# Peptides against a protein of PDB entry 4QMF, part 37

Target 1, 175 residues: chain A of PDB entry 4QMF
Amino acid sequence: ESSFMTLFPKYRESYLKTIWNDVTRALDKHNIACVLDLVEGSMTVKTTRKTYDPAIILKARDLIKLLARSVPFPQAVKILQDDMACDVIKIGNFVTNKERFVKRRQRLVGPNGNTLKALELLTKCYILVQGNTVSAMGPFKGLKEVRRVVEDCMKNIHPIYHIKELMIKRELAKR

## One batch from the design tools (peptide; aimed at target 1 R107 H158)

Design b2_p23_5_s4 (made by RFdiffusion4, then SolubleMPNN; from b2_p23_5, 9 letters changed)
Fold by OpenDDE base, seed 1:
Structure b2_p23_5_s4 (fold): chain B 175 residues (1-175), chain A 23 residues (1-23)
Amino acid sequence: as target 1 above (175 residues)
Amino acid sequence: SMDEELLEKAIEELEKELEEELK
């Protein structure tokens, strides 16, 4: 038996309660058991005797990890698909100054969310900037690019430089 | 393409923002 547990912040409780039946239904298709513990503030996924694919538990682990980091269920549940990968990038430890942290984090989003949207399009990833983490879902190559841009941004390299680079690469690939 | 137009617009806005931040 394999089991994974993830803690979630209190502000996420109401939403998780709302979608937990959907989580259960999605995991039941794979014979993965799940538990929402409102006292502890945790989500748990477990293999059962009926679990056929042992690898699906790792995807279930990723599912609850994404949900804990504010990824909405309709997006997070896509992690159960074979062609979908994810990454949760911790950004809180790059800068000690709170104002500097907030400014650099905001650069990832940009005016009207255009920076984030551009990055999503170029990497073919879903990207959510929330709190001290950036959650991303998509192809492995795209995820690597997202992590590079996100971490460099927190190191004071503006995302525009990477976006320009990715655009050039995209144009070259079309020729 | 629609994506290219969106990207070009995003870059233009980002360039303006970058110029303002570097001043």
Scores: peptide ipSAE 0.098, ipTM 0.722, DockQ to the pose 0.759
OpenDDE base, seeds 2, 3, 4, 5: peptide ipSAE 0.054, 0.062, 0.094, 0.048; ipTM 0.648, 0.652, 0.721, 0.645

Design b2_p23_6 (made by RFdiffusion4)
Pose (drawn by RFdiffusion4):
Structure b2_p23_6 (pose): chain A 175 residues (1-175), chain P 23 residues (1-23)
Amino acid sequence: as target 1 above (175 residues)
Amino acid sequence: EEEEELDEELEELSEKIIEEAEE
């Protein structure tokens, strides 16, 4: 009955092609069927007659979505867990110009990826920047903070104010 | 100029936060 599909870019195909056996196995634990269409360049997840809880298909949809945005499989299967949520943030329709987009995304990740890592430490979330998207995984509150920072960064508001704020909040909680 | 200053300040803050997390 329930079926969700997603598209993936070609540079990702090789990785998925070699780790797909691990994906259908992880999904087999929940009795969710999955197909990988190479010609179309897509992934599909379906529920079956023998699926215990059909709602997990939503998580399965998130899994293949994370896999389509260059999130590594070991990190991605965590979405099949309970205390895990995700958010794939689209950053394409903020800037019409290409140079400014790269400027702001590079500001988002920063030198040596430090400011991106700092966000991971402060929101307690896994964050990955790729092409037109920023994929995030972890606690709901931290996810809200990540979306806030990313969206406010793709708009010309610098991430320094947010990082400072989160640092102050963390030290206040330390007390 | 202002953006460069903010970037330098953010890099220093980020390095500090990473060093604290490694300890």

Design b2_p23_6_s1 (made by RFdiffusion4, then SolubleMPNN; from b2_p23_6, 7 letters changed)
Fold by OpenDDE base, seed 4:
Structure b2_p23_6_s1 (fold): chain B 175 residues (1-175), chain A 23 residues (1-23)
Amino acid sequence: as target 1 above (175 residues)
Amino acid sequence: SKEEELDKELEELSKKILEEAKR
């Protein structure tokens, strides 16, 4: 049997407790077992003897990974769908200077989150910037684009260049 | 500065994208 475990930060505990029954129910449909360990601060998913599709455990792994990074359950649970992929992009290691990090992260989000919302539309992804990670969900192609924009932004490449490129691609796709 | 200019341009472009999505 296969199992995966993910640690979550303390501030996430209260939320995870509130939605864990929903997590359990969602995974039960696939005969995947799950455990929330409040002492260790971990989530675990496991295949069972009744698990029909062994590949679903990987999606379950991704589910708990997303939940650990503050993605809300109604969004995170969509990862169990066949057509949905995800990515958790670590952004905290690109810049050592805290002020520079915050500035670049804020640039990615933009005023009122407008930049991020625009990026979501262009890539057809859900994107959440939280702490030292960016969580994204959507089609694989879109996720690749998101990662590029996010990482480049942290490398001090202004998002405007990528946004313009994505806009062009979008217009071409309409033809 | 150049950075500030790009920030403004990005904001304007973002708003356009958002508005287009409402149509």
Scores: peptide ipSAE 0.719, ipTM 0.962, DockQ to the pose 0.937
OpenDDE base, seeds 1, 2, 3, 5: peptide ipSAE 0.717, 0.717, 0.715, 0.716; ipTM 0.961, 0.961, 0.961, 0.961

Design b2_p23_6_s2 (made by RFdiffusion4, then SolubleMPNN; from b2_p23_6, 8 letters changed)
Fold by OpenDDE base, seed 4:
Structure b2_p23_6_s2 (fold): chain B 175 residues (1-175), chain A 23 residues (1-23)
Amino acid sequence: as target 1 above (175 residues)
Amino acid sequence: KEEEKLDEELEKLSNEILEEAKR
């Protein structure tokens, strides 16, 4: 049997408590057990004797990982679908200067989040920027593109170059 | 500044993408 555990920050506790019954129900469909430990501040998923698909535990792992990083449950639970993948991109280690970090992170998001929304459309991904991480969900190809844009942005490569490239690719795909 | 120009262009382009998606 396999199990995975992830820690979550204190500010996430209230929300996780609220949705945990939904998490349990979603995982029960796959005979995956789960535990919310409020003392440790952790979530655990594990296979059971009734787990039919052994691969689903990896998706369950990803589910709790996404939840820990502020992805809302209605979105995060989609990870259990076969065609859905995710990526958690750590962005906090690219820049040591806090002001520079904030600036580059804000550039990725854009005014009113419009840059991020545009990137979501171009990559067919869901993208959430929270703290020192960017969580993304979608097709593998799209996720690869998201990671590239995000990391390059933190490396001071302006997102506009990638956005233009993605636009071209999108137009070509329509043909 | 060149960076500021790029920011403005990105904003414009992003808006265009979003508006196109609404159609």
Scores: peptide ipSAE 0.694, ipTM 0.955, DockQ to the pose 0.961
OpenDDE base, seeds 1, 2, 3, 5: peptide ipSAE 0.691, 0.692, 0.691, 0.690; ipTM 0.954, 0.954, 0.954, 0.954

Design b2_p23_6_s3 (made by RFdiffusion4, then SolubleMPNN; from b2_p23_6, 7 letters changed)
Fold by OpenDDE base, seed 4:
Structure b2_p23_6_s3 (fold): chain B 175 residues (1-175), chain A 23 residues (1-23)
Amino acid sequence: as target 1 above (175 residues)
Amino acid sequence: EEEEKLDKELDELSNKILKEAER
């Protein structure tokens, strides 16, 4: 049997408590057990003797990973779908200077989040920027594109170049 | 500054994309 555990920050505790019954119910459908440890600040998922699909535990792992990084449950739970993948991109280690980090992160989001929303549309992904991570959910192809844009942005490559490229790709796909 | 120019262009482009999606 397999199990996975993830830690979550303290500020996430209250929310996780409120939705944990929903998490349990969602995972019960797959006979995956889960535990919320408020003392340690961790979430655990594990297979049971009744788990039919052993691969679902990996999706459960991803679920708690997403939840730990502030993805809301109604979105995060979609990871349990077969056609849905996710990526958690660590962005905090690209730039040591806090001011530069904040600036580049903000550039990725854009005014009123418009840049991020545009990127979501172009990649057909959900994207959440929170703290030192960017969480994304969607098709593998889209996720690859998101990671590229995000990491390059943190490396001081302006997102506009990627956005233009994605627009071209989108237009080609319509033909 | 070139960076500021690109930021502005990106915002404009983003808005265009969003507007098109609303149609």
Scores: peptide ipSAE 0.711, ipTM 0.957, DockQ to the pose 0.965
OpenDDE base, seeds 1, 2, 3, 5: peptide ipSAE 0.708, 0.709, 0.708, 0.707; ipTM 0.956, 0.956, 0.956, 0.956

Design b2_p23_6_s4 (made by RFdiffusion4, then SolubleMPNN; from b2_p23_6, 9 letters changed)
Fold by OpenDDE base, seed 4:
Structure b2_p23_6_s4 (fold): chain B 175 residues (1-175), chain A 23 residues (1-23)
Amino acid sequence: as target 1 above (175 residues)
Amino acid sequence: KEEEKLDEELDKLSKEILEEAKR
């Protein structure tokens, strides 16, 4: 049997408590057990004797990982679908200067979140920027593109270059 | 500053992408 555990920050506790019954129900469909430990501040998923698909535990692992990083449950639970993948991109280690970090992170989001929304459309991904991580969900190809844009942005490569490239690729795909 | 120009252009482009998606 396999198990995975992830820690979550204190500010996430209230929300996780609220949705945990939904998490349990979603995982029960796959005979995956789960535990919310409020003392440790952790979530655990594990296979049971009734788990039919052994691969689903990896998706359950990803589910709790996404939840820990502020992805809302209605979105995060989609990870259990076969065609859905995710990526958690750590962005906090690219820049040591806090002001520079904030600036580059904000550039990725853009005014009113327009840049991020545009990137979501171009990559067919869901993208959430929170704290020191960017969580993304979607097709593998799209996720690869998201990671590239995100990391390059933190490396001071302006997102506009990638956005233009993605636009071209999109147009070519329509043909 | 060149960076600021790029920021403005990116925002404009983003808005265009969003509007196109609504059509």
Scores: peptide ipSAE 0.715, ipTM 0.958, DockQ to the pose 0.960
OpenDDE base, seeds 1, 2, 3, 5: peptide ipSAE 0.714, 0.713, 0.711, 0.711; ipTM 0.958, 0.957, 0.957, 0.957

Design b2_p23_7 (made by RFdiffusion4)
Pose (drawn by RFdiffusion4):
Structure b2_p23_7 (pose): chain A 175 residues (1-175), chain P 23 residues (1-23)
Amino acid sequence: as target 1 above (175 residues)
Amino acid sequence: TEHEELDEELEELAEKIIEEAEE
């Protein structure tokens, strides 16, 4: 009955093609069927007659969505867990110009990826920047903070104020 | 200029936070 599909770019195809057997196995634990269409370049997840809890299909949809945005499989299967949520942030329709977009995304990740790593440490979330999206995984509150930072960064508001704020909050909680 | 200064300050802050997390 329930079926969700997503598209993936070609540069991702090779990776998925070699790890797909691991995906249908992880999904087999929940009795969710999945197909990988190479010509169309898509992934599809479906519920079956023997699926125990159909609602997990939502998580399965998130899994393939994370896989379409260059999130590694070992990190991605964590979405099938309970205390895990995700958020794939679209950053494409903030800037009409290409140069400015790269400027602000590069500002988002920063030198040596340090500021991006700092966000991971402060929001306690896994964050991955790829093309037109920023994929995040972890606690719901930290996810809200990540979306806030990313969205406010793709708009010309610098991430330094947010990082400082989160650092102050963390030290206040330390007390 | 202003964004360059903010970038430098943010990089220093980020390095500090990473070092603290490695300890």

Design b2_p23_7_s1 (made by RFdiffusion4, then SolubleMPNN; from b2_p23_7, 10 letters changed)
Fold by OpenDDE base, seed 4:
Structure b2_p23_7_s1 (fold): chain B 175 residues (1-175), chain A 23 residues (1-23)
Amino acid sequence: as target 1 above (175 residues)
Amino acid sequence: EEEKKLDEELNKLSEKILEEAAR
């Protein structure tokens, strides 16, 4: 049997408690067991003797990873679908200066979240910017683009260059 | 500032993308 554990920040505890029954139900369909440890502040998923698809444990791992990074359950649970992938991009280590970090992170989001929403459309991904991480869900190719844009933005490469490129790619795909 | 200009352009592009998607 295989198991994976993920720690979650304290501020996430209340929400996780609220949705944990739903998590359990979703994973039960795949015979994956799960545990929410409020003392340690961890989530654990594990295969059981009844787990049919051994690969589903990896998706369960990703599920709890996403939940730990503030992705809401209705979105995060989609990771259990075969056609859905995810990525958690750590952005907190690119810039040591707090003000620069905040500025670059905000640039990624844009006014009213417009930049992020546009990026979601262009990549066909869900994207959530929270704290020191960016969580993304979608097709693998889209995720690759998201990571590029996100990391480059934190490296002070303006997102506009990537957005323009993605726009071109999108237009070509419509043909 | 060039950076500010790029920010504005990016926002305009983003809004355009969103508008087109809403159609």
Scores: peptide ipSAE 0.717, ipTM 0.961, DockQ to the pose 0.941
OpenDDE base, seeds 1, 2, 3, 5: peptide ipSAE 0.714, 0.715, 0.713, 0.712; ipTM 0.960, 0.960, 0.960, 0.960

Design b2_p23_7_s2 (made by RFdiffusion4, then SolubleMPNN; from b2_p23_7, 13 letters changed)
Fold by OpenDDE base, seed 4:
Structure b2_p23_7_s2 (fold): chain B 175 residues (1-175), chain A 23 residues (1-23)
Amino acid sequence: as target 1 above (175 residues)
Amino acid sequence: SKEEELDKELDKLSKEILKEKER
């Protein structure tokens, strides 16, 4: 039997409480047990004796990881699908200067979120920028591309270069 | 600045990508 636990920040508590029954129901379909500990501020997922697919626990692990990083449940629960992967990219350690960090993070999002939305389309991923992390969900290839763009942006490599490259790749894929 | 220019171009390009989806 396997178990995984993740901590969540206090500001997520109210939301997690409201959706936890939905989390439980989703995981029950796979005979995965889950616990929300409001005192510790943690979520736990566990295999049971009835768990048929042992690999599903890894997806459950990813589910609670995504939820902890502010991904809404209707999106996060898609991680339980076989064709869906995720990545949580830590961006807070690339820059020590707070102002520079905020600027680079904002560059990734762009005016009205246009840059982020464009990146989502190009990579076929869902992307959420929250605090010191970027959460992404989608195909492995797309996730790799997202991580590259995100990390390079934090390293002061302008996203436009990657966006142009992705556009070319997209056009080639249509042929 | 060069950075500001790239920011503007990126926004323009992003909008184009979004419009393309709407078509």
Scores: peptide ipSAE 0.689, ipTM 0.945, DockQ to the pose 0.930
OpenDDE base, seeds 1, 2, 3, 5: peptide ipSAE 0.687, 0.687, 0.686, 0.686; ipTM 0.944, 0.944, 0.943, 0.944

Design b2_p23_7_s3 (made by RFdiffusion4, then SolubleMPNN; from b2_p23_7, 10 letters changed)
Fold by OpenDDE base, seed 4:
Structure b2_p23_7_s3 (fold): chain B 175 residues (1-175), chain A 23 residues (1-23)
Amino acid sequence: as target 1 above (175 residues)
Amino acid sequence: SKEEELDKELEKLSREILEEAER
């Protein structure tokens, strides 16, 4: 049997308590057990004797990983679908200067989140920027593109170059 | 500055993408 555990920050506790019954129900459909430990501040998923698909535990792992990083349950639970993948991009280690970090992170989001929304459309991904991580969900190809844009932005490569490239690719795909 | 110019262009482009998606 396999199990995975992830820690979550204290500010996430209230929300996780609220949705945990929904998490349990979603995982029960796959005979995956789960535990919310409020003392340790952790979530655990594990296979059971009734787990039919052994690969689903990896998706369950990803589910709790996404939840820990502020992805809302209605979105995060989609990871259990076969055609859905995710990526958690750590952005906090690219820049040591806090002000520079904030600036580059904000550039990725853009005014009113427009840049991020545009990137979501171009990559067919869901993207959430929270703290020192960017969580993304979608097709593998799109996720690869998201990671590139995100990391390059933190490396001071302006997102506009990638956005233009993605636009061209999108137009070509329509043909 | 060049950076500011790119920021403005990105905003413009982003809005265009969003508007196109709404149509």
Scores: peptide ipSAE 0.704, ipTM 0.959, DockQ to the pose 0.939
OpenDDE base, seeds 1, 2, 3, 5: peptide ipSAE 0.702, 0.703, 0.701, 0.701; ipTM 0.958, 0.958, 0.958, 0.958

Design b2_p23_7_s4 (made by RFdiffusion4, then SolubleMPNN; from b2_p23_7, 12 letters changed)
Fold by OpenDDE base, seed 4:
Structure b2_p23_7_s4 (fold): chain B 175 residues (1-175), chain A 23 residues (1-23)
Amino acid sequence: as target 1 above (175 residues)
Amino acid sequence: SKEEELEKELEKLSNEILEEAKR
């Protein structure tokens, strides 16, 4: 049997407790077992003897990974769908200077989150910036684009260049 | 500054994208 475990930060505990029954129910449909360990601060998913599709455990792994990084359950649970992929992009290691980090992270988000919303539309992805990670969900192609924009932004490449490129690509796709 | 210019332009483009999505 296969199992995966993910640690979550303390501030996430209260939320995870509130939605864990929903997590359990969602995974039960696939005969995947799950455990929330409040002492260790971990989530675990496991295949069972009744698990029909062994590949679903990987999606369950991704589910708890997303939940650990503050993605809301109604969004995170979509990872169990066949056509949905995800990515958790670590952004905290690109810049050691805290002020520079905050500035670049904020640049990615933009005023009122509008830059991020625009990026979501262009890539057809869900994107959440939280702490030292960016969580994204969507089609693989879109996720690749998101990672590029995010990492480049942290490398001091302004998102506008990628936004313009994506806009052009979008217009071409309409033809 | 160049940075400020880019920020303003990005804001403009973002708004355009968002408004287009509402149509």
Scores: peptide ipSAE 0.634, ipTM 0.948, DockQ to the pose 0.911
OpenDDE base, seeds 1, 2, 3, 5: peptide ipSAE 0.630, 0.632, 0.627, 0.620; ipTM 0.948, 0.948, 0.947, 0.946

Design b2_p23_8 (made by RFdiffusion4)
Pose (drawn by RFdiffusion4):
Structure b2_p23_8 (pose): chain A 175 residues (1-175), chain P 23 residues (1-23)
Amino acid sequence: as target 1 above (175 residues)
Amino acid sequence: SEEEELLEKAIEELEEQLEEEEE
């Protein structure tokens, strides 16, 4: 009955092709069927007659969505857990110009990826920047903070204010 | 800790980048 599909870019195909056996196995635990269409370049997840809880298909949809955005499989299967949520942030329709987009995304990740790592430490979330998207995984509150930072960064508001704020909040909680 | 050092460094890098953008 329930079926969700997603598209993936070609540079990702090789990785998925070699880890797909691990994916259908992780999904087999929940009795969710999945198909990898190489010609179309897509992934599909479906519920079956023998699926215990059909709602997990939503999580399965998130899994393949994370896999389409260059999130590594070991990190991605965590979405099949309970205390895990995700958010794939689209950053394509903020800037019409290509140079400025790269400028702001590069500002989002920063030198040596430090500021991006700092966000991971402060929001307690896994964050991955890829092409037109920023994929985030972790606590709901931290996810809200990540989306806030990313969206406000793709708009010309620098992430320094947010990082400082979160640092102050963290130290205040330490007390 | 290593994480604290990284955070301090990341703040310094952000301040320098913000200053360059203001110029």

Design b2_p23_8_s1 (made by RFdiffusion4, then SolubleMPNN; from b2_p23_8, 6 letters changed)
Fold by OpenDDE base, seed 2:
Structure b2_p23_8_s1 (fold): chain B 175 residues (1-175), chain A 23 residues (1-23)
Amino acid sequence: as target 1 above (175 residues)
Amino acid sequence: SEDEELLKKAIEELEKELEEEKK
């Protein structure tokens, strides 16, 4: 039997409590057991004797990882689909200066969220910028592009340059 | 397409923002 555990920050506790029955129901369809530990502040998923597909536990692991990083359940649960992948990009260690970090992180979102929306459209991914991580869900190719843009942004390469590049690539692919 | 038009408008806005940030 396989099991995975992830910690979640205290501010997520209330939300996780409200959706945990939905998490349980979603995982029950795959015979994956789950536990929410409010004392430790952790979520655990584990296979059972009735688990048919052993690989589904990895998707369950990803589910709780996404939930811990503030991805809402209706979006996070899509990770259980075969064609959906995810990535949690740690951005907190690229810059030591807090103000510089905040500024660069904000560039990922942009005015009225337009930068983020553009990236989502171009990569066909869902993207959430929260705290010290960027969570993304979508096709593997799109996820690779998201990680590149996110990391480069934290390295002081403005997302607009990548957006323009992705736009050109998109136009070329339509021909 | 509608998405293409939205993207073009977004790029224009972002370019403007980038120029303002460089000042």
Scores: peptide ipSAE 0.179, ipTM 0.798, DockQ to the pose 0.744
OpenDDE base, seeds 1, 3, 4, 5: peptide ipSAE 0.178, 0.193, 0.183, 0.175; ipTM 0.795, 0.805, 0.798, 0.795; seeds 3, 4 fail the geometry check

Design b2_p23_8_s2 (made by RFdiffusion4, then SolubleMPNN; from b2_p23_8, 7 letters changed)
Fold by OpenDDE base, seed 2:
Structure b2_p23_8_s2 (fold): chain B 175 residues (1-175), chain A 23 residues (1-23)
Amino acid sequence: as target 1 above (175 residues)
Amino acid sequence: SADEELLKKAIEELEEELKKELE
């Protein structure tokens, strides 16, 4: 039997408590057990004797990982679908200066969130910028593009350059 | 800032173009 655990920040506790029954129900369909430990601040998923598909536990692992990083349940639960992948990109270690970090992180979002929206559309991914991580969900190729843009942004390459490039590529692919 | 406004306009234009491509 397999088990995976992830820690979550304290500020996430209230929300996780609210949606945990929904998490349980979603995982029960796959005979995956789950535990919310409020003392430790952790979520655990486990296979059971009734778990048929051993690979589903990895998706369950991803589910709790996404939830820990503030992805809302209605979006995070989509990870259980076969065609959905995810990536949690750590962005907090690229810049030592906090102000610079915040500035570069904000560039990912852009005015009125338009930069992020453009990136989501171009990559066909869901993207959430929160704290020291960027969470993304979507097709593998799209996720790879997201990671490149996100990491380059933290390395002081403005997302607009990648967005323009991606748009050109899409235009060329359509023809 | 001027840079922010320029970026905003650029993104808006890109979004419009993207919308057309997705139709």
Scores: peptide ipSAE 0.086, ipTM 0.686, DockQ to the pose 0.091
OpenDDE base, seeds 1, 3, 4, 5: peptide ipSAE 0.078, 0.170, 0.084, 0.144; ipTM 0.704, 0.794, 0.697, 0.778; seeds 3, 4, 5 fail the geometry check

Design b2_p23_8_s3 (made by RFdiffusion4, then SolubleMPNN; from b2_p23_8 with E3D E5K Q17E E20K E22K)
Fold by OpenDDE base, seed 3:
Structure b2_p23_8_s3 (fold): chain B 175 residues (1-175), chain A 23 residues (1-23)
Amino acid sequence: as target 1 above (175 residues)
Amino acid sequence: SEDEKLLEKAIEELEEELEKEKE
């Protein structure tokens, strides 16, 4: 039997409590057990004797990881699909200056969220910028691109340069 | 396509924002 646990921040407790029945139901379809510990502030997923697909536990692990990082359940639960992958990119350690960190993180969102929208369209990913992490869901190729853009942004390379590059590549791929 | 139009609009706004940050 395999088990995975993740901690979640206190501010996430109320939401997780609200949707946990839905989490349980989704995982029950795969015979994965789950536990929400409100005292410890943790989520746990476990295989059972009835778990058929051994790989599904890894997806369950990813599910609780995404939920801990503020991804809403209707989106996070898609990780259980075979064609869906995810990435949680830590961005909090690239810059020591708080103001600089906030500025660079904001560049990922951009004016009116246009940077984020552009990245989502070009990579075919869902992207959530929250706190010290960026969560992404989508095809592996797209996720790789997202990570590059996000990390470079935190290294003071403006996302627009990557967006332009991705647009050019997209046009070339149509031919 | 609709996506291309959205992207073009986004790029335009991003370019403006980038220019502001350089000033």
Scores: peptide ipSAE 0.213, ipTM 0.813, DockQ to the pose 0.759
OpenDDE base, seeds 1, 2, 4, 5: peptide ipSAE 0.200, 0.205, 0.197, 0.199; ipTM 0.804, 0.809, 0.804, 0.806; seeds 2, 4, 5 fail the geometry check

Design b2_p23_8_s4 (made by RFdiffusion4, then SolubleMPNN; from b2_p23_8, 9 letters changed)
Fold by OpenDDE base, seed 1:
Parts: sequence; C-alpha cells; structure tokens
Structure b2_p23_8_s4 (fold): chain B 175 residues (1-175), chain A 23 residues (1-23)
Amino acid sequence: as target 1 above (175 residues)
Amino acid sequence: SADEELLKEAIKELEKELEEEKK
C-alpha cells in the first residue's frame, strides 16, 4: 500500500473542512482512502486493497498538494482526470528582498489580472498565484511554458516578453 | 477572434505598465 501526506497552513483549515466530504467522495470512486488531520494540519491519501489503478494514488497526492496551496476543490479535483497534469512552482527563493518579491509576483497577475488571464489562455492552463507558490494545471506543454514564465518573472524578466512570444507562436500555428 | 482581441488588449496594458516601471 502507498501513502502520501501533505501539510497545509492553518488559514486553509476552515476551507478544507468544508470540502473534505467532497474530497472523500471523489477519491472513493477510485478506492483511495483519505484523512484530514486537523491537529497535525495534514491531509493523507492511501491506496486500499480495492484500489484498481495504482497510478491514481499519485494523482491523489497531487490533489492534496494542490488543495494545500489554495487551489479550490472544483478545480483541484480535475487532477484526477487522465489528461490533466499539474505543477507547483516555488517562487519564494528567487529574491530575498520582500518588496522586490511582491513586485515580481504581482507582475504575474498584472493589471486587472490581465497577465494571468493571458498566460492561462495561451498555455491552456489554470494558474493560481498564492503566497510563495504558483499552482498550475493543464497539459504538459502548457505547464512547461508556465514554469518558464513564472521563474523568469522572478528573475526579473517581465512576463510581457513571453506573452508576445507565445502570441507569435499561436499566430504561426493558425496559419 | 474574441480571444485575440482580449490578448491584444492585455498586451497593450502590459506594455504600458512596463514603460511606467522603467521610468
């Protein structure tokens, strides 16, 4: 049997409590057991003797990882689909200056969220910028592009340059 | 397309922001 555990921050506890029955139901369909430990502040997923697909436990692991990083359940649960992948990009270690960090992180969102929306559209990914991580869900190719843009942004390369590049590639693909 | 127009508008806003940050 395989088991995976993820810690979650205290501020996430209330939300996780509200959706945990839905998590349980979603995982039950795959005979994956799950536990929400409010004392430790952890989520655990486990295979059971009835688990048919051994690979689903890895998706369950990703599910709780996404939930811990503030991805809403209706979006996070899509990770259980065969065609859906995810990535959690750590952005907190690129700069030591807090103000610089906040400014660069904000560039990922942009005015009125336009940068984020553009990236989501161009990569066909869901993207959530929260705290010290960026969570993304979508096709592998799109995820690779998201990681590049996110990391470069934290390295002081403005997302606009990547967006323009992706736009050009998109136009070329339509021709 | 609608998506292209949205992207073009987003780019314009981002370019404006970039120029403002450089000043």
Scores: peptide ipSAE 0.202, ipTM 0.815, DockQ to the pose 0.788
OpenDDE base, seeds 2, 3, 4, 5: peptide ipSAE 0.108, 0.110, 0.111, 0.188; ipTM 0.716, 0.711, 0.711, 0.805; seed 5 fails the geometry check

